# Peptides against a protein of PDB entry 7BBL: the designs that were tried, part 6

Target 1, 86 residues: chain A of PDB entry 7BBL
Amino acid sequence: IAQESLESQEQRARAALRERYLRSLLAMVGHQVSFTLHEGVRVAAHFGATDLDVANFYVSQLQTPIGVQAEALLRCSDIISYTFKP

## One batch from the design tools (peptide; aimed at target 1 A15 T50)

Design b1_p18_2_s3 (made by RFdiffusion4, then SolubleMPNN; from b1_p18_2, 9 letters changed)
Fold by OpenDDE base, seed 4:
Structure b1_p18_2_s3 (fold): chain B 86 residues (1-86), chain A 18 residues (1-18)
Amino acid sequence: as target 1 above (86 residues)
Amino acid sequence: MSLEEFVARAQEEIARLR
């Protein structure tokens, strides 16, 4: 039986990861998210939305080391990781 | 982007990935 090509397997894997990511974003709705940024900076914010094309995070009540911002934009390139409780 | 738009687009893309 012909096996799926390596390229096809990789495509499916990428699709699965993308789906997991999108589902995680949906799960963030209404929750506070902790973001790990570069240089050891950690912030927490309430998730608002993302730009799925650029993966910008629109957040509110961003808790930073120097204060709280009511509204903020976090760029995907600035984010190392995030965590939250569904 | 509004939350509603985000949710809709995310759900649509998930559907396409299946």
Scores: peptide ipSAE 0.596, ipTM 0.933, DockQ to the pose 0.827
OpenDDE base, seeds 1, 2, 3, 5: peptide ipSAE 0.591, 0.592, 0.594, 0.595; ipTM 0.933, 0.933, 0.934, 0.933

Design b1_p18_2_s4 (made by RFdiffusion4, then SolubleMPNN; from b1_p18_2, 7 letters changed)
Fold by OpenDDE base, seed 5:
Structure b1_p18_2_s4 (fold): chain B 86 residues (1-86), chain A 18 residues (1-18)
Amino acid sequence: as target 1 above (86 residues)
Amino acid sequence: MSLEEFVARARAEIAALR
């Protein structure tokens, strides 16, 4: 019986992770999200949308230590994790 | 990208991954 190749297994794993990610983004729409950034910095913002290619997060009411930004962009590369209530 | 465009693209990609 033919076994799935390592490459195929990796492809399925990547696909599953990507789908999970995209579904989480869709679930964020219209909700406040808590983002954990580098060095333990945490911010909260209302999620708008992302650029799926560049993975920029378009957010509103970004709460930072120095104030609130009405509109802002967060780079995915700056984000370690996020939490939200669906 | 607009919210509408984002949602459409995300849904399309999810569908393509299946």
Scores: peptide ipSAE 0.581, ipTM 0.931, DockQ to the pose 0.795
OpenDDE base, seeds 1, 2, 3, 4: peptide ipSAE 0.579, 0.579, 0.577, 0.580; ipTM 0.930, 0.931, 0.930, 0.931

## One batch from the design tools (peptide; aimed at target 1 V29 F47 D53)

Design b1_p19_1 (made by RFdiffusion4)
Pose (drawn by RFdiffusion4):
Parts: structure tokens; sequence; C-alpha cells
Structure b1_p19_1 (pose): chain A 86 residues (1-86), chain P 19 residues (1-19)
């Protein structure tokens, strides 16, 4: 059979990377997720959802240095990193 | 690729309900 084109190989790679990423998002259901925001602020909340096109997070019980926000949307642009324990 | 597309469709519905 003809060799697989480089383009087809890149497409399979994107699919493999994406599938793993999506599994990692699914794994946050039912868990707390911590975030590192701008200014070095560390916060945490109960995971609710993320958008799939842009990594915005929908969270509840967001704990910040100044209080608890019952519901919150942390925008992708607000976040440097997020961490959770499976 | 099919598994990735299926999982993404399922998660889009699940996460929209949870927003």
Amino acid sequence: as target 1 above (86 residues)
Amino acid sequence: SAAEEQLEAELRTLFDERK
C-alpha cells in the first residue's frame, strides 16, 4: 500500500492529542480544580465545565483570597495554569 | 479520529448542561 501522507499523519496526531485532552477534561467532573491566575493569585473551585473551543471554566464555590463566589466563569485569558488530582 | 469526534460531541452536551 502507498505510504501514508505527512498530512494524514499530522491529522491522526491531532486526533490522538485531542482525544487525550478531552479525556483529561472529562476527568475533572466531580473534582476540585485549582488555578493560577494573573498576579500569582491561587484559587480553587468545584469543576463544572469547560468550553471546548476555548478553555473557559465554569466553576462553583470559587475560593479566592477575598472570599467565596458561589458561581463563576474563569475565562481562558484569566488563567495561566490549572491543576487537579484525579 | 471517530472516537475523538464522538467524545467531543458527548462532552459538549454534558458541559453545556453543567454550565
Fold by OpenDDE base, seed 2:
Structure b1_p19_1 (fold): chain B 86 residues (1-86), chain A 19 residues (1-19)
Amino acid sequence: as target 1 above (86 residues)
Amino acid sequence: SAAEEQLEAELRTLFDERK
């Protein structure tokens, strides 16, 4: 039985990750999302949109430790992880 | 983009930890 090359395996792994990433972006539309940022900062916000090119997150009602911001931009570089309920 | 790749890298780490 032919073995798949390591390069091909890595390509499939990257493709699967990208698909999951894109699915998460689509799934979070219209939902409140909890974001984990650097330095242990955790925020919650309603997802509005992204620019897929740079993966900026345009959100509303951003709940931060110091208050609520009506509209905000979360940069991809600031985000460690996020979670939400579909 | 570099930013997207960075986020995907973090997500990859997160998903690996869940295995």
Scores: peptide ipSAE 0.039, ipTM 0.567, DockQ to the pose 0.045
OpenDDE base, seeds 1, 3, 4, 5: peptide ipSAE 0.025, 0.024, 0.025, 0.025; ipTM 0.542, 0.535, 0.545, 0.555; seed 5 fails the geometry check

Design b1_p19_1_s1 (made by RFdiffusion4, then SolubleMPNN; from b1_p19_1, 8 letters changed)
Fold by OpenDDE base, seed 5:
Structure b1_p19_1_s1 (fold): chain B 86 residues (1-86), chain A 19 residues (1-19)
Amino acid sequence: as target 1 above (86 residues)
Amino acid sequence: AARTEALEAELRRLFAARR
């Protein structure tokens, strides 16, 4: 009759979300991703890499409203959401 | 924790090679 503490349950929940995030990153490798930014701005880019701690997205062929950037960095704070086709 | 830590380590190695 050992019960897991609420804190431990929350830790497991956070870990599950973290794993889900990390697996999504792995699935993004080599694919084009659509990012929704502020003010409804949407961009598409090929995912390159991230820094897992700060969550900067290093991308290529970034399609923006004013043109294409060969290489760019998208900060997590600028991103509302993203989607991609696995 | 160990599970995610291992995955993180692998991803860091992967992404380091891509940048």
Scores: peptide ipSAE 0.594, ipTM 0.915, DockQ to the pose 0.726
OpenDDE base, seeds 1, 2, 3, 4: peptide ipSAE 0.590, 0.589, 0.592, 0.591; ipTM 0.915, 0.914, 0.915, 0.915

Design b1_p19_1_s2 (made by RFdiffusion4, then SolubleMPNN; from b1_p19_1, 9 letters changed; failed a check: too like the target's own chain)
Amino acid sequence: MARMEALERELRALFAARR

Design b1_p19_1_s3 (made by RFdiffusion4, then SolubleMPNN; from b1_p19_1, 10 letters changed; failed a check: too like the target's own chain)
Amino acid sequence: AARAAELERELRELFAARR

Design b1_p19_1_s4 (made by RFdiffusion4, then SolubleMPNN; from b1_p19_1, 8 letters changed)
Fold by OpenDDE base, seed 2:
Structure b1_p19_1_s4 (fold): chain B 86 residues (1-86), chain A 19 residues (1-19)
Amino acid sequence: as target 1 above (86 residues)
Amino acid sequence: MARMEQLERELRELFARRR
């Protein structure tokens, strides 16, 4: 049995992580999501949509330390992690 | 590859309807 190459193993691992990410986006639809941003900033917002190519999060009712924004755009590069309850 | 492409298509369709 030919051992799968290291490159092929890495490709499968990356694909699995990407699939998990995309499925999480689907599961977030209509739910409040807690985002952890840089420097310990935490915000909560309702997930609206994402641009799969640009990796932007379009959210509503964004709760920030300084108030609530009805609609907002979160850059993927500014997000460390997110959590939600399906 | 095919399963990932299908999932990406489904997500694109879901989000396109909200714009």
Scores: peptide ipSAE 0.114, ipTM 0.683, DockQ to the pose 0.603
OpenDDE base, seeds 1, 3, 4, 5: peptide ipSAE 0.113, 0.077, 0.047, 0.059; ipTM 0.679, 0.640, 0.612, 0.623

Design b1_p19_2 (made by RFdiffusion4)
Pose (drawn by RFdiffusion4):
Structure b1_p19_2 (pose): chain A 86 residues (1-86), chain P 19 residues (1-19)
Amino acid sequence: as target 1 above (86 residues)
Amino acid sequence: SRRAGVTPEEQQTALDEIA
């Protein structure tokens, strides 16, 4: 059989990477997720959802240095990193 | 927007993409 084209190989790689990424998002259901925001602020909340095109987070019980926000949307642009324990 | 999250519909959306 003909060799697999480089383009086809890159497509399979994107699919493999994406599938793993999606599984990592699904794994946050039912868990708390912490975030590192701008200015070095660390916060945490109960995971609700993320958008799939852009990594915006929908969370509840967001704990910030100044209080608790019952519902929140943390925009992708607001976040440097997020961390959770499976 | 498409979402991955706590609802069955949101989980199903990510599972459909994986499939």
Fold by OpenDDE base, seed 1:
Structure b1_p19_2 (fold): chain B 86 residues (1-86), chain A 19 residues (1-19)
Amino acid sequence: as target 1 above (86 residues)
Amino acid sequence: SRRAGVTPEEQQTALDEIA
């Protein structure tokens, strides 16, 4: 049977992961999300939106060790992972 | 015209697809 090239398979995999990522952002809107940042730092915030190029996360009620910020901007490049409860 | 927000149905669909 014919098989697609390795490059094509990898391209499909990347596309699938990207799609899942973008869908997760949509699913998180309005929910409290736990963000894992570098150096073991974890914060929680209500996810609002991202900019068009997904460079920044616009959040509210950002809980940090020193207090809560009503509104804040998280750089996507600083985020290692995130989880939330539907 | 661009939509201003996300409907609950759209959000639920997105959630179902990633779960």
Scores: peptide ipSAE 0.309, ipTM 0.804, DockQ to the pose 0.160
OpenDDE base, seeds 2, 3, 4, 5: peptide ipSAE 0.306, 0.295, 0.308, 0.305; ipTM 0.808, 0.809, 0.811, 0.803

Design b1_p19_2_s1 (made by RFdiffusion4, then SolubleMPNN; from b1_p19_2, 10 letters changed)
Fold by OpenDDE base, seed 2:
Structure b1_p19_2_s1 (fold): chain B 86 residues (1-86), chain A 19 residues (1-19)
Amino acid sequence: as target 1 above (86 residues)
Amino acid sequence: MRLAGDTPEQRAQAEALIA
């Protein structure tokens, strides 16, 4: 029986992770999301939308360590992880 | 969900935005 190559297995793994990520973005729309940023900074915000090409998160009611911003733009590159309850 | 990327440049940008 022919075995799938390691490279092909890695490609499938990357595709699966990408799909999970994209589904999470769809699921978080309208929900409050907790973001972990660099240097241990944690913020919470209501998710609005993303720009997949520019890698931005459009959010509202951003709770930062120094206050709340009604509307804000988070860059994906600044985010380490996030959690939410769909 | 964990995201990729944790370079010093990204940390500096995050600090400029939030901290």
Scores: peptide ipSAE 0.021, ipTM 0.546, DockQ to the pose 0.032
OpenDDE base, seeds 1, 3, 4, 5: peptide ipSAE 0.016, 0.015, 0.014, 0.017; ipTM 0.391, 0.379, 0.417, 0.361

Design b1_p19_2_s2 (made by RFdiffusion4, then SolubleMPNN; from b1_p19_2, 10 letters changed)
Fold by OpenDDE base, seed 4:
Structure b1_p19_2_s2 (fold): chain B 86 residues (1-86), chain A 19 residues (1-19)
Amino acid sequence: as target 1 above (86 residues)
Amino acid sequence: MRLAGDTPEQRAAAEALIA
């Protein structure tokens, strides 16, 4: 039984994280998601979809500090974290 | 730090969001 290389361990870890992320996207479809953005901004919106490379979140009923946007696009790079009820 | 945007409209929206 040979020890798995560090590179292989890291590869499996990345794959596991990616799988968990993708499954979370499936789970949040149609649900209200709370997004934590930069500068302490938190918004809530119903998740609609993402683009092919999951670079953007297409959301509806985006609740912002200044009002509600019926449709909106959130960039993944702007999102620190998100939470939702599956 | 500010939110990113590819278009002027996106940048404006991002700035409004964090204002």
Scores: peptide ipSAE 0.022, ipTM 0.541, DockQ to the pose 0.030
OpenDDE base, seeds 1, 2, 3, 5: peptide ipSAE 0.021, 0.019, 0.017, 0.019; ipTM 0.530, 0.540, 0.372, 0.503

Design b1_p19_2_s3 (made by RFdiffusion4, then SolubleMPNN; from b1_p19_2, 7 letters changed)
Fold by OpenDDE base, seed 5:
Structure b1_p19_2_s3 (fold): chain B 86 residues (1-86), chain A 19 residues (1-19)
Amino acid sequence: as target 1 above (86 residues)
Amino acid sequence: MRLAGDTEEQRQAALDEIA
């Protein structure tokens, strides 16, 4: 029985996770998303768009501890986790 | 890039994928 190499299995796993991530972006469009940032900072914003190469989120109505920004840019590298209700 | 589900089917497929 031909067995797929471990490397190929890992590639498929990475591809599956990537697809899941991309589909999550589709699911969150127009929804308010809760972002957890560094040092326990939590913000909420409506998701608009992302540039996968630049690794930025373009959001609106960003609610932060220091006020609300009508439009803002969140760096993906600053985000620890996020949740939303589809 | 702006991503959106253009159809309910696409949206549901996205939801199923992340579930």
Scores: peptide ipSAE 0.023, ipTM 0.537, DockQ to the pose 0.158
OpenDDE base, seeds 1, 2, 3, 4: peptide ipSAE 0.022, 0.022, 0.023, 0.021; ipTM 0.553, 0.466, 0.524, 0.543

Design b1_p19_2_s4 (made by RFdiffusion4, then SolubleMPNN; from b1_p19_2, 9 letters changed)
Fold by OpenDDE base, seed 4:
Structure b1_p19_2_s4 (fold): chain B 86 residues (1-86), chain A 19 residues (1-19)
Amino acid sequence: as target 1 above (86 residues)
Amino acid sequence: MLRAGDTEEERAAALALIA
């Protein structure tokens, strides 16, 4: 039985992550997304767009603990996780 | 697990939870 190399395993892992990301973007279109940010902050917003290179999330109707922002930019580095209903 | 130098896109994928 041939053993897959570590490099090949990493390649498959990266491919899987890319697919997961892209599918998530497709699935969240038109839906409200819940974002968990640092310091326990949780916000909800409608997905607008992303820039694939920078991985910014352009969102609308951002519901924060202190109010609603019509439009907002969430940096990927600020996000701990996000979830949504497809 | 993410490697140093991985893309932000890959990082975002690791953060994604679909429910």
Scores: peptide ipSAE 0.060, ipTM 0.616, DockQ to the pose 0.058
OpenDDE base, seeds 1, 2, 3, 5: peptide ipSAE 0.037, 0.032, 0.041, 0.038; ipTM 0.572, 0.577, 0.597, 0.599; seed 3 fails the geometry check

## One batch from the design tools (peptide; aimed at target 1 R14 R18 L26 T50)

Design b1_p20_1 (made by RFdiffusion4)
Pose (drawn by RFdiffusion4):
Structure b1_p20_1 (pose): chain A 86 residues (1-86), chain P 20 residues (1-20)
Amino acid sequence: as target 1 above (86 residues)
Amino acid sequence: SAFEEAVLAAIAEEQAVLAA
């Protein structure tokens, strides 16, 4: 059989990477997720959802240095990193 | 949840690419 084109290989790679990423998002359901925001602020909340095109987070019980926000949307642009324990 | 359904549907699409 003819060799697989480089383009086809790149598409398989994207699919493999994406599938793993999506599994990692699903794994946050029912867990707390912590975030590192701008200014070095560290916060945490109960995971609700993320958008799939852009990594915006929908969370509840967001704990910040100044209080607790019952519902929150942390925009992708607000976040440097997020961390959770499976 | 709607989020779980959407993620699982996206996963199925990516698996389909790999299976092909």
Fold by OpenDDE base, seed 4:
Structure b1_p20_1 (fold): chain B 86 residues (1-86), chain A 20 residues (1-20)
Amino acid sequence: as target 1 above (86 residues)
Amino acid sequence: SAFEEAVLAAIAEEQAVLAA
């Protein structure tokens, strides 16, 4: 039997990761998410939506070290990781 | 919602890649 090419394997790997990401978005809708940002900053916010192309996170009730923002945008480049409870 | 529908559509796209 033929073996899958390296390029194909990489493509599948990327697809798998993206699908996992996308499914996580569905799971976090309406839930509070904890975001780890640069310089040790951690914030919590209720997830609203994202721009799937740019991966901007549109959130509400963002709890920051200096206070709460009713609505906010978190850029993908600002986010190191996030966690939530389904 | 529109967002959820968009996510589902995106998932379908990835599934197509994995199924190919």
Scores: peptide ipSAE 0.661, ipTM 0.936, DockQ to the pose 0.907
OpenDDE base, seeds 1, 2, 3, 5: peptide ipSAE 0.648, 0.661, 0.333, 0.659; ipTM 0.935, 0.936, 0.829, 0.936

Design b1_p20_1_s1 (made by RFdiffusion4, then SolubleMPNN; from b1_p20_1, 6 letters changed)
Fold by OpenDDE base, seed 4:
Structure b1_p20_1_s1 (fold): chain B 86 residues (1-86), chain A 20 residues (1-20)
Amino acid sequence: as target 1 above (86 residues)
Amino acid sequence: SAFVERLEAAIARERAVLAA
């Protein structure tokens, strides 16, 4: 008869989403990722690491519309979405 | 790598929340 509180349910939901996100990062390691940025800009880069607190993406071989950057930082606020092949 | 280890640790923490 005991029921989990709404707040607890929401906490679990957030944890589930966070875990899924983290697992996606783990799956990205060593792979090229396609990022969709603001204003329709799309780039591809090899995933390196992230800042788990801010979710900044540290990448290499970033293919941009005007060339390739050996090393780059993509801020979470700049990213709309991303896709990759595990 | 250190990043992977931190990532795995973070995942474990979230899993603990879900299991509680």
Scores: peptide ipSAE 0.616, ipTM 0.927, DockQ to the pose 0.938
OpenDDE base, seeds 1, 2, 3, 5: peptide ipSAE 0.615, 0.615, 0.612, 0.614; ipTM 0.927, 0.927, 0.927, 0.927

Design b1_p20_1_s2 (made by RFdiffusion4, then SolubleMPNN; from b1_p20_1, 7 letters changed)
Fold by OpenDDE base, seed 4:
Structure b1_p20_1_s2 (fold): chain B 86 residues (1-86), chain A 20 residues (1-20)
Amino acid sequence: as target 1 above (86 residues)
Amino acid sequence: SAFVARLEAAIARERAVLAA
């Protein structure tokens, strides 16, 4: 029985995760998202767009512990996780 | 929007990899 190579399996696994990520972004459009950042900081913002290459998040009405930013950029490296209600 | 279009295109590309 011919089976998929390990490298091919890994490629498909990465593709699956990437698709899941992209679909989450699609579901995020037009919604408020809660971001967990480093140092236990949690913020909420309205999702605008991302840079698909770097995964930067362009958001608006960012609610931070010290106030609201009308517009903000959240870098992928700053984000531990995010949640939202579709 | 342009972003949504790019997003959907990217999803399609990944789907193609999975279907190959």
Scores: peptide ipSAE 0.615, ipTM 0.927, DockQ to the pose 0.870
OpenDDE base, seeds 1, 2, 3, 5: peptide ipSAE 0.612, 0.612, 0.610, 0.611; ipTM 0.927, 0.927, 0.926, 0.927

Design b1_p20_1_s3 (made by RFdiffusion4, then SolubleMPNN; from b1_p20_1 with E4V A6R V7L L8E Q15R)
Fold by OpenDDE base, seed 5:
Structure b1_p20_1_s3 (fold): chain B 86 residues (1-86), chain A 20 residues (1-20)
Amino acid sequence: as target 1 above (86 residues)
Amino acid sequence: SAFVERLEAAIAEERAVLAA
Protein backbone atom coordinates (compact mmCIF):
# COMPACT_ATOMS: atom_id res chain seq x y z
CA ILE B 1 0.00 0.00 0.00
CA ALA B 2 1.29 3.41 -0.94
CA GLN B 3 2.09 5.67 2.01
CA GLU B 4 2.89 9.33 2.46
CA SER B 5 6.49 10.48 2.50
CA LEU B 6 8.49 10.79 5.69
CA GLU B 7 8.58 14.53 5.17
CA SER B 8 4.80 14.65 5.02
CA GLN B 9 4.52 12.51 8.14
CA GLU B 10 6.83 14.85 10.01
CA GLN B 11 4.83 17.85 8.85
CA ARG B 12 1.63 16.34 10.17
CA ALA B 13 3.29 15.43 13.46
CA ARG B 14 4.43 19.03 13.92
CA ALA B 15 0.98 20.28 13.01
CA ALA B 16 -0.62 18.00 15.58
CA LEU B 17 1.61 19.33 18.35
CA ARG B 18 1.07 22.91 17.23
CA GLU B 19 -2.69 22.46 17.25
CA ARG B 20 -2.60 21.03 20.77
CA TYR B 21 -0.52 23.98 21.93
CA LEU B 22 -2.85 26.50 20.32
CA ARG B 23 -5.90 24.83 21.82
CA SER B 24 -4.30 25.04 25.25
CA LEU B 25 -3.84 28.78 24.73
CA LEU B 26 -7.48 29.08 23.76
CA ALA B 27 -8.46 27.27 26.95
CA MET B 28 -6.25 29.61 28.98
CA VAL B 29 -8.06 32.75 27.84
CA GLY B 30 -9.63 34.46 30.84
CA HIS B 31 -8.06 32.10 33.36
CA GLN B 32 -5.27 32.21 35.92
CA VAL B 33 -2.32 30.08 34.89
CA SER B 34 0.51 28.66 36.97
CA PHE B 35 3.90 28.86 35.28
CA THR B 36 7.02 26.96 36.23
CA LEU B 37 10.14 28.91 35.34
CA HIS B 38 13.84 28.18 35.64
CA GLU B 39 15.51 27.55 39.00
CA GLY B 40 12.30 26.13 40.40
CA VAL B 41 10.51 29.47 40.36
CA ARG B 42 6.74 29.21 40.15
CA VAL B 43 4.43 32.10 39.37
CA ALA B 44 0.72 32.56 38.77
CA ALA B 45 -0.90 35.09 36.46
CA HIS B 46 -4.05 35.87 34.56
CA PHE B 47 -3.56 35.01 30.92
CA GLY B 48 -4.15 37.79 28.41
CA ALA B 49 -2.64 36.95 25.06
CA THR B 50 0.41 35.70 23.23
CA ASP B 51 2.44 36.58 20.20
CA LEU B 52 1.76 33.50 18.09
CA ASP B 53 5.01 33.90 16.17
CA VAL B 54 7.40 34.76 19.00
CA ALA B 55 5.34 33.03 21.69
CA ASN B 56 5.54 35.82 24.25
CA PHE B 57 2.93 35.64 26.99
CA TYR B 58 1.15 38.83 27.99
CA VAL B 59 -0.25 38.41 31.48
CA SER B 60 -1.65 40.41 34.37
CA GLN B 61 -1.56 40.14 38.17
CA LEU B 62 1.67 38.15 38.08
CA GLN B 63 2.30 36.64 41.50
CA THR B 64 6.04 36.18 41.96
CA PRO B 65 8.12 35.12 44.98
CA ILE B 66 8.95 38.77 45.64
CA GLY B 67 5.60 40.40 44.92
CA VAL B 68 2.78 41.05 42.49
CA GLN B 69 3.32 42.69 39.12
CA ALA B 70 0.24 44.27 37.57
CA GLU B 71 1.26 43.52 34.00
CA ALA B 72 4.11 41.43 32.67
CA LEU B 73 5.63 39.81 29.62
CA LEU B 74 6.82 36.22 29.92
CA ARG B 75 9.05 34.83 27.21
CA CYS B 76 8.21 31.31 26.13
CA SER B 77 11.89 30.41 26.47
CA ASP B 78 11.68 31.24 30.18
CA ILE B 79 8.76 28.87 30.74
CA ILE B 80 9.39 25.21 31.52
CA SER B 81 5.74 24.27 31.94
CA TYR B 82 2.32 25.61 32.84
CA THR B 83 -0.92 24.35 34.34
CA PHE B 84 -4.40 25.77 34.69
CA LYS B 85 -7.97 24.89 35.51
CA PRO B 86 -10.12 25.07 32.38
CA SER A 1 -11.32 39.44 20.81
CA ALA A 2 -8.81 39.85 18.03
CA PHE A 3 -6.46 37.45 19.79
CA VAL A 4 -9.09 34.72 20.05
CA GLU A 5 -9.95 35.16 16.39
CA ARG A 6 -6.30 34.85 15.40
CA LEU A 7 -6.00 31.80 17.60
CA GLU A 8 -8.99 30.12 15.97
CA ALA A 9 -7.59 30.91 12.55
CA ALA A 10 -4.22 29.43 13.46
CA ILE A 11 -5.88 26.26 14.71
CA ALA A 12 -7.79 25.99 11.45
CA GLU A 13 -4.53 26.27 9.53
CA GLU A 14 -3.07 23.33 11.43
CA ARG A 15 -6.21 21.28 10.85
CA ALA A 16 -5.83 21.93 7.15
CA VAL A 17 -2.31 20.50 7.26
CA LEU A 18 -3.54 17.40 9.06
CA ALA A 19 -6.33 16.91 6.54
CA ALA A 20 -4.03 17.20 3.52
Scores: peptide ipSAE 0.611, ipTM 0.927, DockQ to the pose 0.888
OpenDDE base, seeds 1, 2, 3, 4: peptide ipSAE 0.611, 0.610, 0.608, 0.611; ipTM 0.928, 0.927, 0.927, 0.927

Design b1_p20_1_s4 (made by RFdiffusion4, then SolubleMPNN; from b1_p20_1, 9 letters changed)
Fold by OpenDDE base, seed 2:
Structure b1_p20_1_s4 (fold): chain B 86 residues (1-86), chain A 20 residues (1-20)
Amino acid sequence: as target 1 above (86 residues)
Amino acid sequence: SEFVARLEAAIARERAVLDA
């Protein structure tokens, strides 16, 4: 019986994770998202768009500890995790 | 929007890999 190669298995595993990520982006469009950043900092913002390869997040109404920014850019390297209600 | 269209196209591409 033919068996899928390790390389093919890894390719599909990567695709599965990427699809999950992309679907989460689709689900958060137009919604407020809570981002956990480094040093325990948590912010909330309305999701606008992202650069799919670099994962830069373009957001609006970013709520920070010192105020609200109308528009902002969150870099992937700044983000630990995010949550939202679809 | 253009962004949503790009997302949906990207999702379809990943699904094609999984279903191959």
Scores: peptide ipSAE 0.655, ipTM 0.938, DockQ to the pose 0.910
OpenDDE base, seeds 1, 3, 4, 5: peptide ipSAE 0.654, 0.651, 0.654, 0.654; ipTM 0.939, 0.938, 0.938, 0.938

Design b1_p20_2 (made by RFdiffusion4)
Pose (drawn by RFdiffusion4):
Structure b1_p20_2 (pose): chain A 86 residues (1-86), chain P 20 residues (1-20)
Amino acid sequence: as target 1 above (86 residues)
Amino acid sequence: SFVTHEMADVEALLAYTALP
């Protein structure tokens, strides 16, 4: 059989990477997720959802240095990193 | 164990996986 084209190989790689990423998002259901925001602020909340095109987070019980926000949307642009324990 | 995702890497992954 003919060799797999480099383009086809890159597509399979993207699919493999994406599938793993999607599994990691699903794994946050029912868990708390912490975030590192701008200015070095660290917050945490109960995971609700993320958008799949852009990594915006929908969370509840967001704990911040100044209080608790019952519902929140943390925009992708607001976030440097997020961490959770499976 | 904890899992950490850096947003710059996530953005780069989403841009790369969106290619045709």
Fold by OpenDDE base, seed 2:
Structure b1_p20_2 (fold): chain B 86 residues (1-86), chain A 20 residues (1-20)
Amino acid sequence: as target 1 above (86 residues)
Amino acid sequence: SFVTHEMADVEALLAYTALP
């Protein structure tokens, strides 16, 4: 019986990770997310949506040091990491 | 429990395949 190639195994592994990530996005909908940005800036916002190719985050009620933005765009390049509680 | 994603990891992961 033929065994799956290493390349195919890697593809399946990536697919599994992508699925896991997408499920995490679903779990994040409507929840507050803490974003760690550059220069030590941390903001909190409610997750709205993301474009999956560029990983822009469309959020609401963005809490920043200078106030709250009703709606905002956080670019992938702005973000170091993000944390949420499902 | 909390979930944390490093954006660099996410970007690398998504770069391999176009997602809908």
Scores: peptide ipSAE 0.554, ipTM 0.834, DockQ to the pose 0.586
OpenDDE base, seeds 1, 3, 4, 5: peptide ipSAE 0.554, 0.553, 0.552, 0.554; ipTM 0.833, 0.833, 0.832, 0.833

Design b1_p20_2_s1 (made by RFdiffusion4, then SolubleMPNN; from b1_p20_2, 8 letters changed)
Fold by OpenDDE base, seed 4:
Structure b1_p20_2_s1 (fold): chain B 86 residues (1-86), chain A 20 residues (1-20)
Amino acid sequence: as target 1 above (86 residues)
Amino acid sequence: DEVTVRMADHLALLAWTARP
């Protein structure tokens, strides 16, 4: 059986990452998400929506070290990772 | 079980799709 090229493998890998990301967004709706930000800052919030073009997360009940914000905007560039329980 | 996603992966995808 012919093996696919490295380029084809990379294309499939990117497609898989995209699918995983999108599925995670669907799975986190209505759940609390833990966001790891730069400089070791960690916050928790409920996921609302994301703007894929602007790369922003719209969240609610954002728990920060200084208090809780009812609604907030998190820029993807500020986020290292996020964790949630589906 | 918890799910963890690294934002760097998503940002890389955005950069890729934004290529002229």
Scores: peptide ipSAE 0.542, ipTM 0.833, DockQ to the pose 0.573
OpenDDE base, seeds 1, 2, 3, 5: peptide ipSAE 0.541, 0.542, 0.542, 0.539; ipTM 0.833, 0.833, 0.833, 0.832

Design b1_p20_2_s2 (made by RFdiffusion4, then SolubleMPNN; from b1_p20_2, 6 letters changed)
Fold by OpenDDE base, seed 3:
Structure b1_p20_2_s2 (fold): chain B 86 residues (1-86), chain A 20 residues (1-20)
Amino acid sequence: as target 1 above (86 residues)
Amino acid sequence: SEVTHRMADDLALLELTALP
């Protein structure tokens, strides 16, 4: 029997990971997310949407060290990591 | 449980480059 090529297997694996990531983003909608930014700054905000092309995060109720912003934009360059609970 | 993502990994996965 014929076996799928290694390259094809790797392509499927990458596609599966991408799908998992996109589903994770969907799962975050409406949930509070904890963002770790540069210089040790940590903020929390409700995730609204993201622009996949530029990885911009559109959030609401952003809790910062100096107060709360009703709406805000977090650029990919601002973010080191982010955590949420499904 | 909690799910953590690293932006650098996200961009690599999506075959994107970090923006300035």
Scores: peptide ipSAE 0.624, ipTM 0.864, DockQ to the pose 0.450
OpenDDE base, seeds 1, 2, 4, 5: peptide ipSAE 0.623, 0.621, 0.624, 0.621; ipTM 0.863, 0.862, 0.863, 0.861

Design b1_p20_2_s3 (made by RFdiffusion4, then SolubleMPNN; from b1_p20_2, 8 letters changed)
Fold by OpenDDE base, seed 4:
Structure b1_p20_2_s3 (fold): chain B 86 residues (1-86), chain A 20 residues (1-20)
Amino acid sequence: as target 1 above (86 residues)
Amino acid sequence: PEVTVEMAEELALLAWTARP
């Protein structure tokens, strides 16, 4: 039985990760999400939506070390990771 | 249970798919 190439396996893995990511966005709508940013900064906010490229997070009630912002935009490039409870 | 997503992989995917 022929095995798929390593490249094919990587393609499937990337597709699976992309699907997981997109599903997480659907699951977090309206929920509070904990974001880990660069320099060890951690913030919490309610997820609203993303842009077309899914590269920016539009959030509300952003809790930062210096206060709460009613509305804010988080760039994916600024985010290390995020955690939420579906 | 909590779900954690690492953005590094997603950013890599975006860069990869955006290749001309």
Scores: peptide ipSAE 0.493, ipTM 0.814, DockQ to the pose 0.560
OpenDDE base, seeds 1, 2, 3, 5: peptide ipSAE 0.491, 0.489, 0.490, 0.492; ipTM 0.812, 0.810, 0.812, 0.813

